# Ledger of designs, part 59: peptides against a protein of PDB entry 3EFO

Target 1, 262 residues: chain A of PDB entry 3EFO
Amino acid sequence: SQLADLYKSCETDALINFFAKSAFKAVLHQPLKVIREILVNQTAHMLACYRKNCASPSAASQLILPDSMKVLPVYMNCLLKNCVLLSRPEISTDERAYQRQLVMTMGVADSQLFFYPQLLPIHTLDVKSTMLPAAVRCSESRLSEEGIFLLANGLHMFLWLGVSSPPELIQGIFNVPSFAHINTDMTLLPEVGNPYSQQLRMIMGIIQQKRPYSMKLTIVKQREQPEMVFRQFLVEDKGLYGGSSYVDFLCCVHKEICQLLN

## One batch from the design tools (peptide)

Design b1_p25_2_s4 (made by RFdiffusion4, then SolubleMPNN; from b1_p25_2, 8 letters changed)
Fold by OpenDDE base, seed 4:
Structure b1_p25_2_s4 (fold): chain B 262 residues (1-262), chain A 25 residues (1-25)
Amino acid sequence: as target 1 above (262 residues)
Amino acid sequence: GYVALDMSDRAVLEEQLEALLDEAL
């Protein structure tokens, strides 16, 4: 059917780009609460339409997602929790305005990365491999006290270090003997020159070269104050200032779908 | 095709989502 074909042709990244730009434009003349409600409503309507017209009959207790939109709720939740739509005290008005303007000009790939960051377990790097490490989900549950992670969203880059990060890796990256000796005020990694350091720098370079904006590096130690900022980029988790987990968001969407179809 | 998530049990849902997201992201 025409509708079925339409849904098959839709991609989550394109949809999120569209919704983000629409919502961020609306910020100028509509309350944030209203904008968020509209986004949820639009999501519910799209999925309700699919369930009604394109999917086989199923129990009301099931949430039906077309394959092309199977991760749409995750990204939509990221959009809803963005500081532009969900005001956070730690984010200045100027910063929110800046991010809003940036998103208005972002392409599909840019906005996707912006709303759902890439989180890489760099402690697993194979210096002999040219492959990037596989990204993990942006959740605290995927972090490890023994691990070192690189997070990038196209605008910011974070290097997160667990309190139990391997000393050999710390030495390799920072040329210091221990976690305690790492200077988090630096915005550039030192030129240590060993294979691991070079590999990390290469990865960072690859990530940077694919993005239109230069990403400032922030080094974050676990359990230090700046980690709170870092955790805001773990977008699957429940936010500190009213943002829902993706599970909670799905429940909300499902409820609205049921209301539409009943 | 499509994915059907069971919303009746949170634990089941979380398990399904973990599998889905691990594969898709």
Scores: peptide ipSAE 0.646, ipTM 0.959, DockQ to the pose 0.907
Fold by OpenDDE base, seed 3:
Structure b1_p25_2_s4 (fold): chain B 262 residues (1-262), chain A 25 residues (1-25)
Amino acid sequence: as target 1 above (262 residues)
Amino acid sequence: GYVALDMSDRAVLEEQLEALLDEAL
């Protein structure tokens, strides 16, 4: 059917790019609350339409997602929680304006990474391997006090260190004896020269590769004040300033779909 | 095709979401 073909032709990354630019344009003349409501409504309507016209009958307790949009809600929630659409005290007006302008010019790949960061457990690095560690979900549940994680969204790069991160890795990366000795004011890693340090630098280079903007490195210690900023990039978690968790968002969308189909 | 998520059980939902997101990452 024509509708089925339409859904098959849709790609999540393209849709998010479109919705982001549309929403960010609307910021100029509509309240943020209205914009967010529109995005949720659009998501619900698209999925409701699919369920009604393209999917086989299923239990009302199920959320039906076409293959092309199977992860659309994830990115939609990320969009809704972005500082451009959801103001945060720690983000200045100028910064929000800057991010808005950047996204307005982003391609599909750039916007996807921007809204859902890459989070890498670098404490698991194999210095003998040229492969990047597998990314984990952007949630606090994936962090470990014993771990070291690198987060990148195309604009910012964070190196997060657990309070119990291995001293040998700390020394390998920073050339200091302990977690307490790490200077979080630095924006560049020292050139220690050991295999682990070199591997990390290589990974950072790979992440930076093909990105239009140079990502500044921010070093973050667990339980220190700057970690709060870092946590805002864990986009699946419930935000401190009104953003829902991904699961809660799905429940919200599902509820609205059910209402539309009743 | 499509994916059906069980919204009645949070644990099941989270498990299904893990699979979806792992594929996307």
Scores: peptide ipSAE 0.646, ipTM 0.959, DockQ to the pose 0.829
Fold by OpenDDE base, seed 1:
Structure b1_p25_2_s4 (fold): chain B 262 residues (1-262), chain A 25 residues (1-25)
Amino acid sequence: as target 1 above (262 residues)
Amino acid sequence: GYVALDMSDRAVLEEQLEALLDEAL
């Protein structure tokens, strides 16, 4: 059917780019609550339409996602939790305005990374490999106290260190003997010169080269106060200021779909 | 094609999502 073809041609990254720009434009003349409700409503309507017209009959207890939109809800939830749409006290008006303007000019690839960051387990780096480590999902559940992770969203870069990070890696990266000796005020990694340090720097360079904006590096120690800022980028998790986990968001969307179809 | 998620049990849903998102992301 014509509708089926339409859904097949849809791409989540393009949709999110569109929805983000539409929502961020609306911020100028509509309340944030209304904008968020519209986004949820649009998501539910799109999925309800697919279920009604394009999918085989299924139990009401099932959520049907077309393949082209199978990860749309997670990105939509990220959009809904963005500081532009969900105001947070720690984010200044200027910062919100800045991010809004940036997103308004972002291409599809940029907005995708912006809303769902890349999180890399760099403690598993193979210094002999030329490939980037496989990204993990942006959730606290993927972090490890023994691990070191690099997070990037196109605007910010974080190096997160677990409290039990391997001393040899800490020394390799920072040239200090232990976790306690790491200076988190630095915005640049030292040029230690060992293979691991060079590999990490290369990875950071590759990530930066793909982005139009220079990303500021923030060093974050687990259990220190600045970690709270880092945690906000774990976009699958429940937010501190009204944001839902991905699971909770799906439940919400499903509920609305059922209401539309029943 | 499409994906059908069982929404009736949270534990089942979480397992399905883990598989889905690990594959897709």
Scores: peptide ipSAE 0.648, ipTM 0.960, DockQ to the pose 0.909
Fold by OpenDDE base, seed 5:
Structure b1_p25_2_s4 (fold): chain B 262 residues (1-262), chain A 25 residues (1-25)
Amino acid sequence: as target 1 above (262 residues)
Amino acid sequence: GYVALDMSDRAVLEEQLEALLDEAL
């Protein structure tokens, strides 16, 4: 059917781009609570329509997601937890306004990265490989105290260091003897010149490629105050100021779908 | 095609989601 074809042609990244821009435009005229409710309702309606018209009959206890939208709820939850829609007090009004304006001009690829950052385990780098390490999910559960991670969302770049990061890697990256000696005020990595340092710099360069904005590097030590800023980019985690977990969000969506179809 | 998630058991759901997201993201 035409409807089935439509769902097949849908891409999550395009949908999120559309929803984000629509929501951020609405911020000027509607309460944030209403905007969030609309987004949830739209998600539920789309999925309810698919279940009714495009999917085979299934138990009401199941949530049916078309392949094209199998990760849509994840991104939608990220959108809902964005500072523009949550009005988080730790974010200034100016910063919120700035982010809103940026998203309004983002393409599909830009907004996808913005709402779900890339998180790379740098401590696993193979200096003999030219390939980027495989990204991990944006959650604290994927971090390790022994690890070093690079996070990028198209606007910001963070190098997160666990309290038990390998001294060898610290020396390789920063040319200092220990974690305690790392200066977090620096915005550029030193030119150490060893293969590991060179590879990390190469990776950072690759990430910066094809991005419309130059990402400033922020060095973050685990358990220090600035880590709280970094944690805001772990978008799968529950937000500090009203964001729901992904599981809770799915339950909410499913409940609404059932209400629509009953 | 489509994915069917069992919403009746939270533990099962979490497991399904982990698998789904690990594959897709």
Scores: peptide ipSAE 0.649, ipTM 0.960, DockQ to the pose 0.895

## One batch from the design tools (peptide)

Design b1_p26_1 (made by RFdiffusion4)
Fold by OpenDDE base, seed 3:
Structure b1_p26_1 (fold): chain B 262 residues (1-262), chain A 26 residues (1-26)
Amino acid sequence: as target 1 above (262 residues)
Amino acid sequence: EEHHEELEEYVDETLEELAEEREEEE
């Protein structure tokens, strides 16, 4: 009963913040491989204990998580794929050090957004609505060649444009006639002044309002070289440099749990 | 194979909860 109560009282966001800071501190004195292994083991052990003590034995073959920790694995996967724990050639030592320091000082809300970004389908905006569009999963599978998406993680903001983005939207946002005419070197959207542009700017403002850091805007065209940077923020996908997809990670964790319980 | 399908369903539920939490913070 006490254990069950403990799991019910656990807050996943607080846990991931703790794990992140602990891991990032450990980077100074432990190999990255060891740190990653510890994180996976801790996750598996915690979930195994729940299953053993709180779940029905008949469900041993299934992945069962407490409601309060359902999202822990997805965040953990994001943490494991972070450039601080998973070194990437394109990320400089200085950048890695900078991100490490930032996370060490982040609150729970900031770390949540940092590890799992918001991805918004901007092409679905209703100019008459004041509501933010519903976020989609951070995966390439959720993108559309005909779509425009805004991604934000509290530090960076990206506007991703599909190769077949509607010309009307392109003109509305950038005041240019086509996808090819968009200048990706700009860091600010032009003041076009139409309702769509205004709505997009408002959304960007709302996203920025609650964040302690000013997010720089990067415009990304699909199939151009800079898109590779954007794809690094699609955290559910398989990483380019050894990171697992979210699904693969869940499978891995499940296997570990089963091994612990058998 | 069947286990993978079950995991996919769980993933969807997990992400839905994540989205709801973010909406509450706004």
Scores: peptide ipSAE 0.204, ipTM 0.626, DockQ to the pose 0.067; fails the geometry check
Fold by OpenDDE base, seed 5:
Structure b1_p26_1 (fold): chain B 262 residues (1-262), chain A 26 residues (1-26)
Amino acid sequence: as target 1 above (262 residues)
Amino acid sequence: EEHHEELEEYVDETLEELAEEREEEE
């Protein structure tokens, strides 16, 4: 069907970029609540139309996503949880304006990483391998107190350290004997010169080379104050300022789809 | 492209988890 062809040709990445820019433009003349509702409704409507017109008959209880829009809900949730679309006093006007301006100028590739960051388990690095570690889901459930993780969203880079991160790795990265000795005010990793440090620097370099902006490095210790900022980038989790988890959002979208089909 | 593929895997995992939860509730 013509509709099926449309969905097959639809690139979710381009779509989310469009929705983001449209929403961020609308912020200037529409209430945030209305904008959020429109985004959710559009998402549900698109997916409902696919199911109705393109998908094989299935139980209404099943959520069926077209391949081309498979990641639409997760990105949409990330967009909805962005500070620009959240009306919270804890978020400064300057920060909202800054992020709004950034997104308005972002290409499709940049917006992908911006809305859903890359989270890498650095503690699993094989010093003998030149390959990047496999990314993990942006959720606290994927972190470990014994782990070290690098998060990048194209604008910021965070090195998160668990309270029980291996002293050997800490020594390798920071040239200090323990977690307590790590200085979080540093914006650059020391040039320790060991293979692990070199590999981490290489990884950071690779990530940076793919982005137009120089990412500032922030070192984050678990359970310290800056971790709260870091947690905002765990986009699959419930937002600090009232945003839904990805799972909750998916359930919400599913319910709306069912309502549209019934 | 690699980032997109990884995300698709995450979506699949989530859908599977949700399906399992629904089966357990029935």
Scores: peptide ipSAE 0.342, ipTM 0.778, DockQ to the pose 0.557; fails the geometry check
Fold by OpenDDE base, seed 4:
Structure b1_p26_1 (fold): chain B 262 residues (1-262), chain A 26 residues (1-26)
Amino acid sequence: as target 1 above (262 residues)
Amino acid sequence: EEHHEELEEYVDETLEELAEEREEEE
């Protein structure tokens, strides 16, 4: 059907960009809670319409997403958990305002990365390869105490270090003997000059080159206070201040869809 | 884009996990 074709051709990335800009505009005249509710309802409604009009008959217990909208719930959850809409206390009012303005001017590609960051396990780097390591899901469950991860969202870059990260890598990156010696106040990596350091810098450069804004680097040690800020970018996890995990959000959306279809 | 494809894989993984959990509950 023509309707089915429409849903199949739907560009989720464009929708998220639109929803983000609409929501961020609405924060000026509507309560955040209302905005979040509207976004959830709109998401559920769109998916319910697809289920009703386009999907083959299936059990109500099964969540069916069209290919074109498969990532909609993920991005929507990220949007809902954004500091602009959740008003995280760790983020200053000025920072929220700044991010709001940035998103209002973002293209589709930029907004994708902004809402769902790229999280790279750099401890697995092959110094002989020019390829970026495969990204992992933005969740604490994908981190390891023995690992080092680079997170980028187009505006910020975080280098997260596990408490048990390899001393050799620490030495390679920071030219210090241990985790305890890493200075988290620095915003630039030292030019150590070894292959691993060079590879990491190259990766960071590649990531930066694809973005219109210069990303500030923040060094984060596991279990230190600044890690709480970093965790805000682990968008699939449960939010500290009212945000849902992706799984919980998906379940919520599914329930709403079922209610609309019954 | 590679990022989009990766995200789709994550969604698929999540859906599979949820489906398995439901099957175990039945």
Scores: peptide ipSAE 0.362, ipTM 0.791, DockQ to the pose 0.525; fails the geometry check
Fold by OpenDDE base, seed 2:
Structure b1_p26_1 (fold): chain B 262 residues (1-262), chain A 26 residues (1-26)
Amino acid sequence: as target 1 above (262 residues)
Amino acid sequence: EEHHEELEEYVDETLEELAEEREEEE
């Protein structure tokens, strides 16, 4: 159908970029609550329209996402959880302004990574492989106390270390004997020179080369205060400042769709 | 493109999980 073709032609990545810029522009003249409501409403309406016109009646109770818009909800949730759209006093005006301006100038590719970071399990690195490790979902459930993870969103880079990170990897990366000896104030990895260190540096380099901005590296130890900042980038989880988990958001959208169709 | 494909996989996993949860509630 003509409508089906329309949905197939929809590029979610471009759409989320558009929504982000539109919302961030609207922040200057509309209440944040209204902006968030509009975004949710738009998401629900688009998906409801698809369901009404393209989905089979037998799937009325199911959340059906067209292939072209499959990732729309996850990105939308990330957008809704962005500090620019959150009315929390804990978020500084400067931070909001900064991120707003950045997103307003971002291309589609940059916005993808910005809203949904890349999280890499670097503790699984094969030093003999030139391939990047497969990214994992941005959720605490995907972390492990024994793991080391690299997170990048195009602007920031975090190296997260579990409390039980392998000592050999700690030694390999930081040239210190244990987790406790890691200095989290450092913004650069030491030149240790072993294969693992070189591989990690290469990975970081590859990630950096693809981005227009130099990413500052932050070392994060599990259970230390800076971990709270890191957790904000675990976008699928419930936000520290009131944002929904991805699952909760999907449920919300589904309910909204049902209401629109009834 | 690679990032997008990964996200699609995550979405699929989530949808499957939600479907399973619904079946358990019934």
Scores: peptide ipSAE 0.353, ipTM 0.787, DockQ to the pose 0.537

Design b1_p26_1_s1 (made by RFdiffusion4, then SolubleMPNN; from b1_p26_1, 13 letters changed)
Fold by OpenDDE base, seed 3:
Structure b1_p26_1_s1 (fold): chain B 262 residues (1-262), chain A 26 residues (1-26)
Amino acid sequence: as target 1 above (262 residues)
Amino acid sequence: SDFLEELKKEVDEILKEMAEKRKLEE
């Protein structure tokens, strides 16, 4: 059917770009609460329509998503948690306005990265390989106290260090003997010159490549106060300012879908 | 619930694919 073909051809990244721009435009004319409700409703309606018209009959306890839209709830939740739609006290009105304008001009690839950051386990790097490590889910559950992670969203870059990060890696990256000696005020990594440092710098370069904006590097130590800012980029986790976890959002969407199909 | 766990697995696979796509764009 034409409807089935439509869902099969649907691209989630394009949809999230559309929804983001539509929502961010609406911010000027509609209350944030209304915009968020509309987005959730639209998501539920789209998925309910698919289930009704394209999917085989299933129990109410099952959530059926078309293959091309399976990650739609993930990105939709990220959109809903963005500071433009969910105000945060640490974000100024000017900053929100700036981000809104940026997204309004973003292409599909840029907006996708912006809403769902790339989180790389740097501690797993093989200095003998030129391959990038596989990105992990943007959640605290994927972090390790023994690990080092690089996060990038096209605008910001963070290097997160666990409290138990390997001293040899600390030495390799920062040329200091321990975690405690790392200066978090640095915005550039030192030129240490060892293979690990060179590999990390290469990865950072690749991430920066083809991005329209230069990403400033922020060094973050686990359990220090500035880590709170970093945690806001773990978009699958529950937010500090009213944003739901991905799991909670899925439950919410599922409930609404069931209501629509009754 | 059980369906959420299955969905997570599927999402993980999709996210992996998306990550690979990003690599190709670099």
Scores: peptide ipSAE 0.033, ipTM 0.644, DockQ to the pose 0.036
Fold by OpenDDE base, seed 4:
Structure b1_p26_1_s1 (fold): chain B 262 residues (1-262), chain A 26 residues (1-26)
Amino acid sequence: as target 1 above (262 residues)
Amino acid sequence: SDFLEELKKEVDEILKEMAEKRKLEE
């Protein structure tokens, strides 16, 4: 159907960019609660419309998403959990204003990365491969105490180290003997020069490439206080400031969809 | 629930696709 074709032609990243800018503009004139409700409602309506008009009949327990909108709920939840829309007192007004302004000027590609960061398990790097490791879900559940992960959202870059991260990798990256010796105050990785270090730097370079802003590197140790900042970028988890996990959000949306279709 | 399991699978697939897309763009 023509409607189905329309959905297929939609680009989720463009939609998210639109919704983000629209919402952030609306912040100036509408209560945050209303804005959030509108976003949830729009998400539900879009998906409900697709299911009703484009999808074959299915059980209510099935999630039906068109290809073009597969990641819409994911990004929408991220948008809803952004500090601009949460407006928590723990976040300074300046920070909210700053992020608002940034997003208002972001292109589609930038906003996509901003709302859903890349989280890369770099502890699995093949130094002989030119390929980036496959990104994992931005959730604590996907982290490993034995792992090292690189997170980037176009503005910030984090190197997260598990408490049990391999000493050999620590040595390779930081040229120190153990996890305890890592200095988290540094914003640059040392020039160690071994293949692993070089590969990591290459990856970081690739990630930085074509980004309009230079991403500051923050080194984070698991279970240390600064990890709290890092966790804010695990966008699929429950937010520290009242944001829903992706699962909870999707359940909410699904419920609303069912109500619309019944 | 069956829904949650399906969701998890779908999200994993989506993320895989996204990762591949990003890789191609880089």
Scores: peptide ipSAE 0.041, ipTM 0.654, DockQ to the pose 0.037; fails the geometry check
Fold by OpenDDE base, seed 2:
Structure b1_p26_1_s1 (fold): chain B 262 residues (1-262), chain A 26 residues (1-26)
Amino acid sequence: as target 1 above (262 residues)
Amino acid sequence: SDFLEELKKEVDEILKEMAEKRKLEE
């Protein structure tokens, strides 16, 4: 059907860019609560329309998403959890204003990365490979105490180290003998000169390429205070300031869809 | 990207799990 084709042609990254800019413009003249409700409703309506017109009636109890929009709820949840749309006192006005202005000027690729960061398992690097490691979903469940992960969202870059990170990798990256010796105050990795260090720097360089802003590097040790900040970028998890996990949000959207169709 | 495709696959798994859970709750 023409409708099915329309939904198939929709790109989630373009949609989220549109929704983000629309919402961030709306914050100037509408209450945040209303904006959040509108975003949820719009998401539900879009998906309900698809279900009604493009899906089999036998799947009434199931959430059915077109391929092009399967990740829309993920991005929408990320948008809803963004500081611009939150009224928590813990979030400074300056930070909110800053992020708002940034997103308003972002292209589709930039906003995609901004709302859903790239999380790379650095501990799995093959020093002989020129390919980037496969990104993992932004959730704590994908982290490992034995792992080292690089997270980037176009503005910030984090190097997260598990408490049981391999000493050989720590030595390779930081030129120190153990996890305890890592200085988290550094914003630059030392040029150790070994293949692993070189590969990591190359990866960081690739990530930085074509980004309009220079990403500040933050070294994060698991179970230390700065990890709390890092965890906020694990966007599929429950947010610190009241944001839902992706799964919870998906359930919420599903309920809304069912209500619209009944 | 390859990542988005993998994400979509994982979303499908989540949806499947949700469907199964709903069946059990009915």
Scores: peptide ipSAE 0.025, ipTM 0.579, DockQ to the pose 0.722
Fold by OpenDDE base, seed 1:
Formats: C-alpha cells, structure tokens, sequence
Structure b1_p26_1_s1 (fold): chain B 262 residues (1-262), chain A 26 residues (1-26)
C-alpha cells in the first residue's frame, strides 16, 4: 500500500532532525509542557497508524515497529529529555539558548549523534586492531567499575574511568601509577607513546574528524562530583528532573498505542 | 511478560543497527 511504502521510506534520523527543529522553534511561542505532549502524541499516533494499517494483527502485548523507524522512540525520548525542552537547574539559560541554536543548524547526522551519544568501552581496545570497539547503550548499567569508557556527542567528549580501572591502562593513558593520581583538570591526553595510548588517540581522532565542532575532552573519575554531569549524557537512564528512562518511555508509548487501537 | 521480551528483542536490534550505521560513518 501507499501508506506502507511511506513508512518504509521514512528514515528515523531525518524524522528526529525534523522533530527537534520543529520543537525547538516552538519553544519561542509554546509552553514546554505542551511541546512535550505533542511530541509524545505524535510518536504514539505514528506508530499506532503503522500497526493498524501496515502490520498484521497481533496481541496487544507485542511491540511492532517498522524497521525504518525502529529507533524512533529512542531518539524521541532523548529529545524530550534535552535541556531545551526539559529545563534543569544546573543548565544555565545561556547554555539552553546555545544548544537550541546549534540544533537549529545541525544536519541529520550531527543531530543524531547529539541526541544519542556514542559510548565506547575503551578498556576493551585491541592495540593490533584498527577497528573501533562496538558502542554500548548509553546507560549506567553498561558501565563497569573496572572499565574505561569514551563518550562523545559531537560537542563534548568524556573519558570516564571506573574506580577499579586497570592500573596498567591508567599508566598507559596518563603515565601515572594509579587512579588517584589522574589529573581531571587536563583537557588533553599526554603523548605517552605506547601502543595503547596511540590507539586511544587515534580513536579520538576518528570520532572528531567528521564533526563540525571541536570537542573538548573532560576526564571523569567515577564517584567524583564531575561524574554527575557525565551521567546526564547517559540518555537511556531516568532523569533527575522528570525525564523518563527509555524503558519507561516505551511502556508509556505502548500503552498509548493500545488505547488508540482499542 | 510478553512485552518485556519483545522490548529486549527490539533493543538488541536497535543497538545492532546503530552500531552498523556509525561504523559506516567512520
């Protein structure tokens, strides 16, 4: 059907770019609450329409998403939790205004990375491989106290270190003997010169090379104060100021879809 | 629940797709 073809032709990244720009424009003349409600309703209605008109009948308990829009709820939840649409006390008015303007000028690829960061387990690096490690979900549940993770969203880059990070990796990256000796005030990694350090620097370079903005590096130690800022980029987790986890959001959308179809 | 099982399947697919897409952007 024509409708089925329409859904198949839709690209989630383009849709998110559209929704983001539309919502961020609407901030100038609509209450944030109204904008968020519209986005949720649009998501539910779009997915309900697909299920009704394009999918075979199934049990209400089943979640059916078209392949082309498989990740739409993921990014939509990230959009809803963005500081422009969900104000947070720790984010200044200037920062919100800045982010709004940035997104208004972002292309599809940039906005995708901005809303859902890339989180890489650096501690699993193979120094003999030129391949990047597989990204993990942006959730605290995917972190480990023994791990080292690199997070990037096109504007910021974080190197997160677990309290039990391997000393040999710490030595390799920072040229210090232990976790306690790491200086979190640095914005550049030292050129230690060993294979692991070189590999990490290469990875950081690959992440940076196709982004329009230079990402400032922030070193984050687990359980220190700056980690709170880092956790805000774990977009699948429940927010501190009204933002839902991805799972909770999916449950909400699923219920809404069922209500629309029943 | 049936929903949770379906959710897990969807999440796995999402992660796979996202990883592949980003790999192509490198």
Amino acid sequence: as target 1 above (262 residues)
Amino acid sequence: SDFLEELKKEVDEILKEMAEKRKLEE
Scores: peptide ipSAE 0.034, ipTM 0.640, DockQ to the pose 0.038

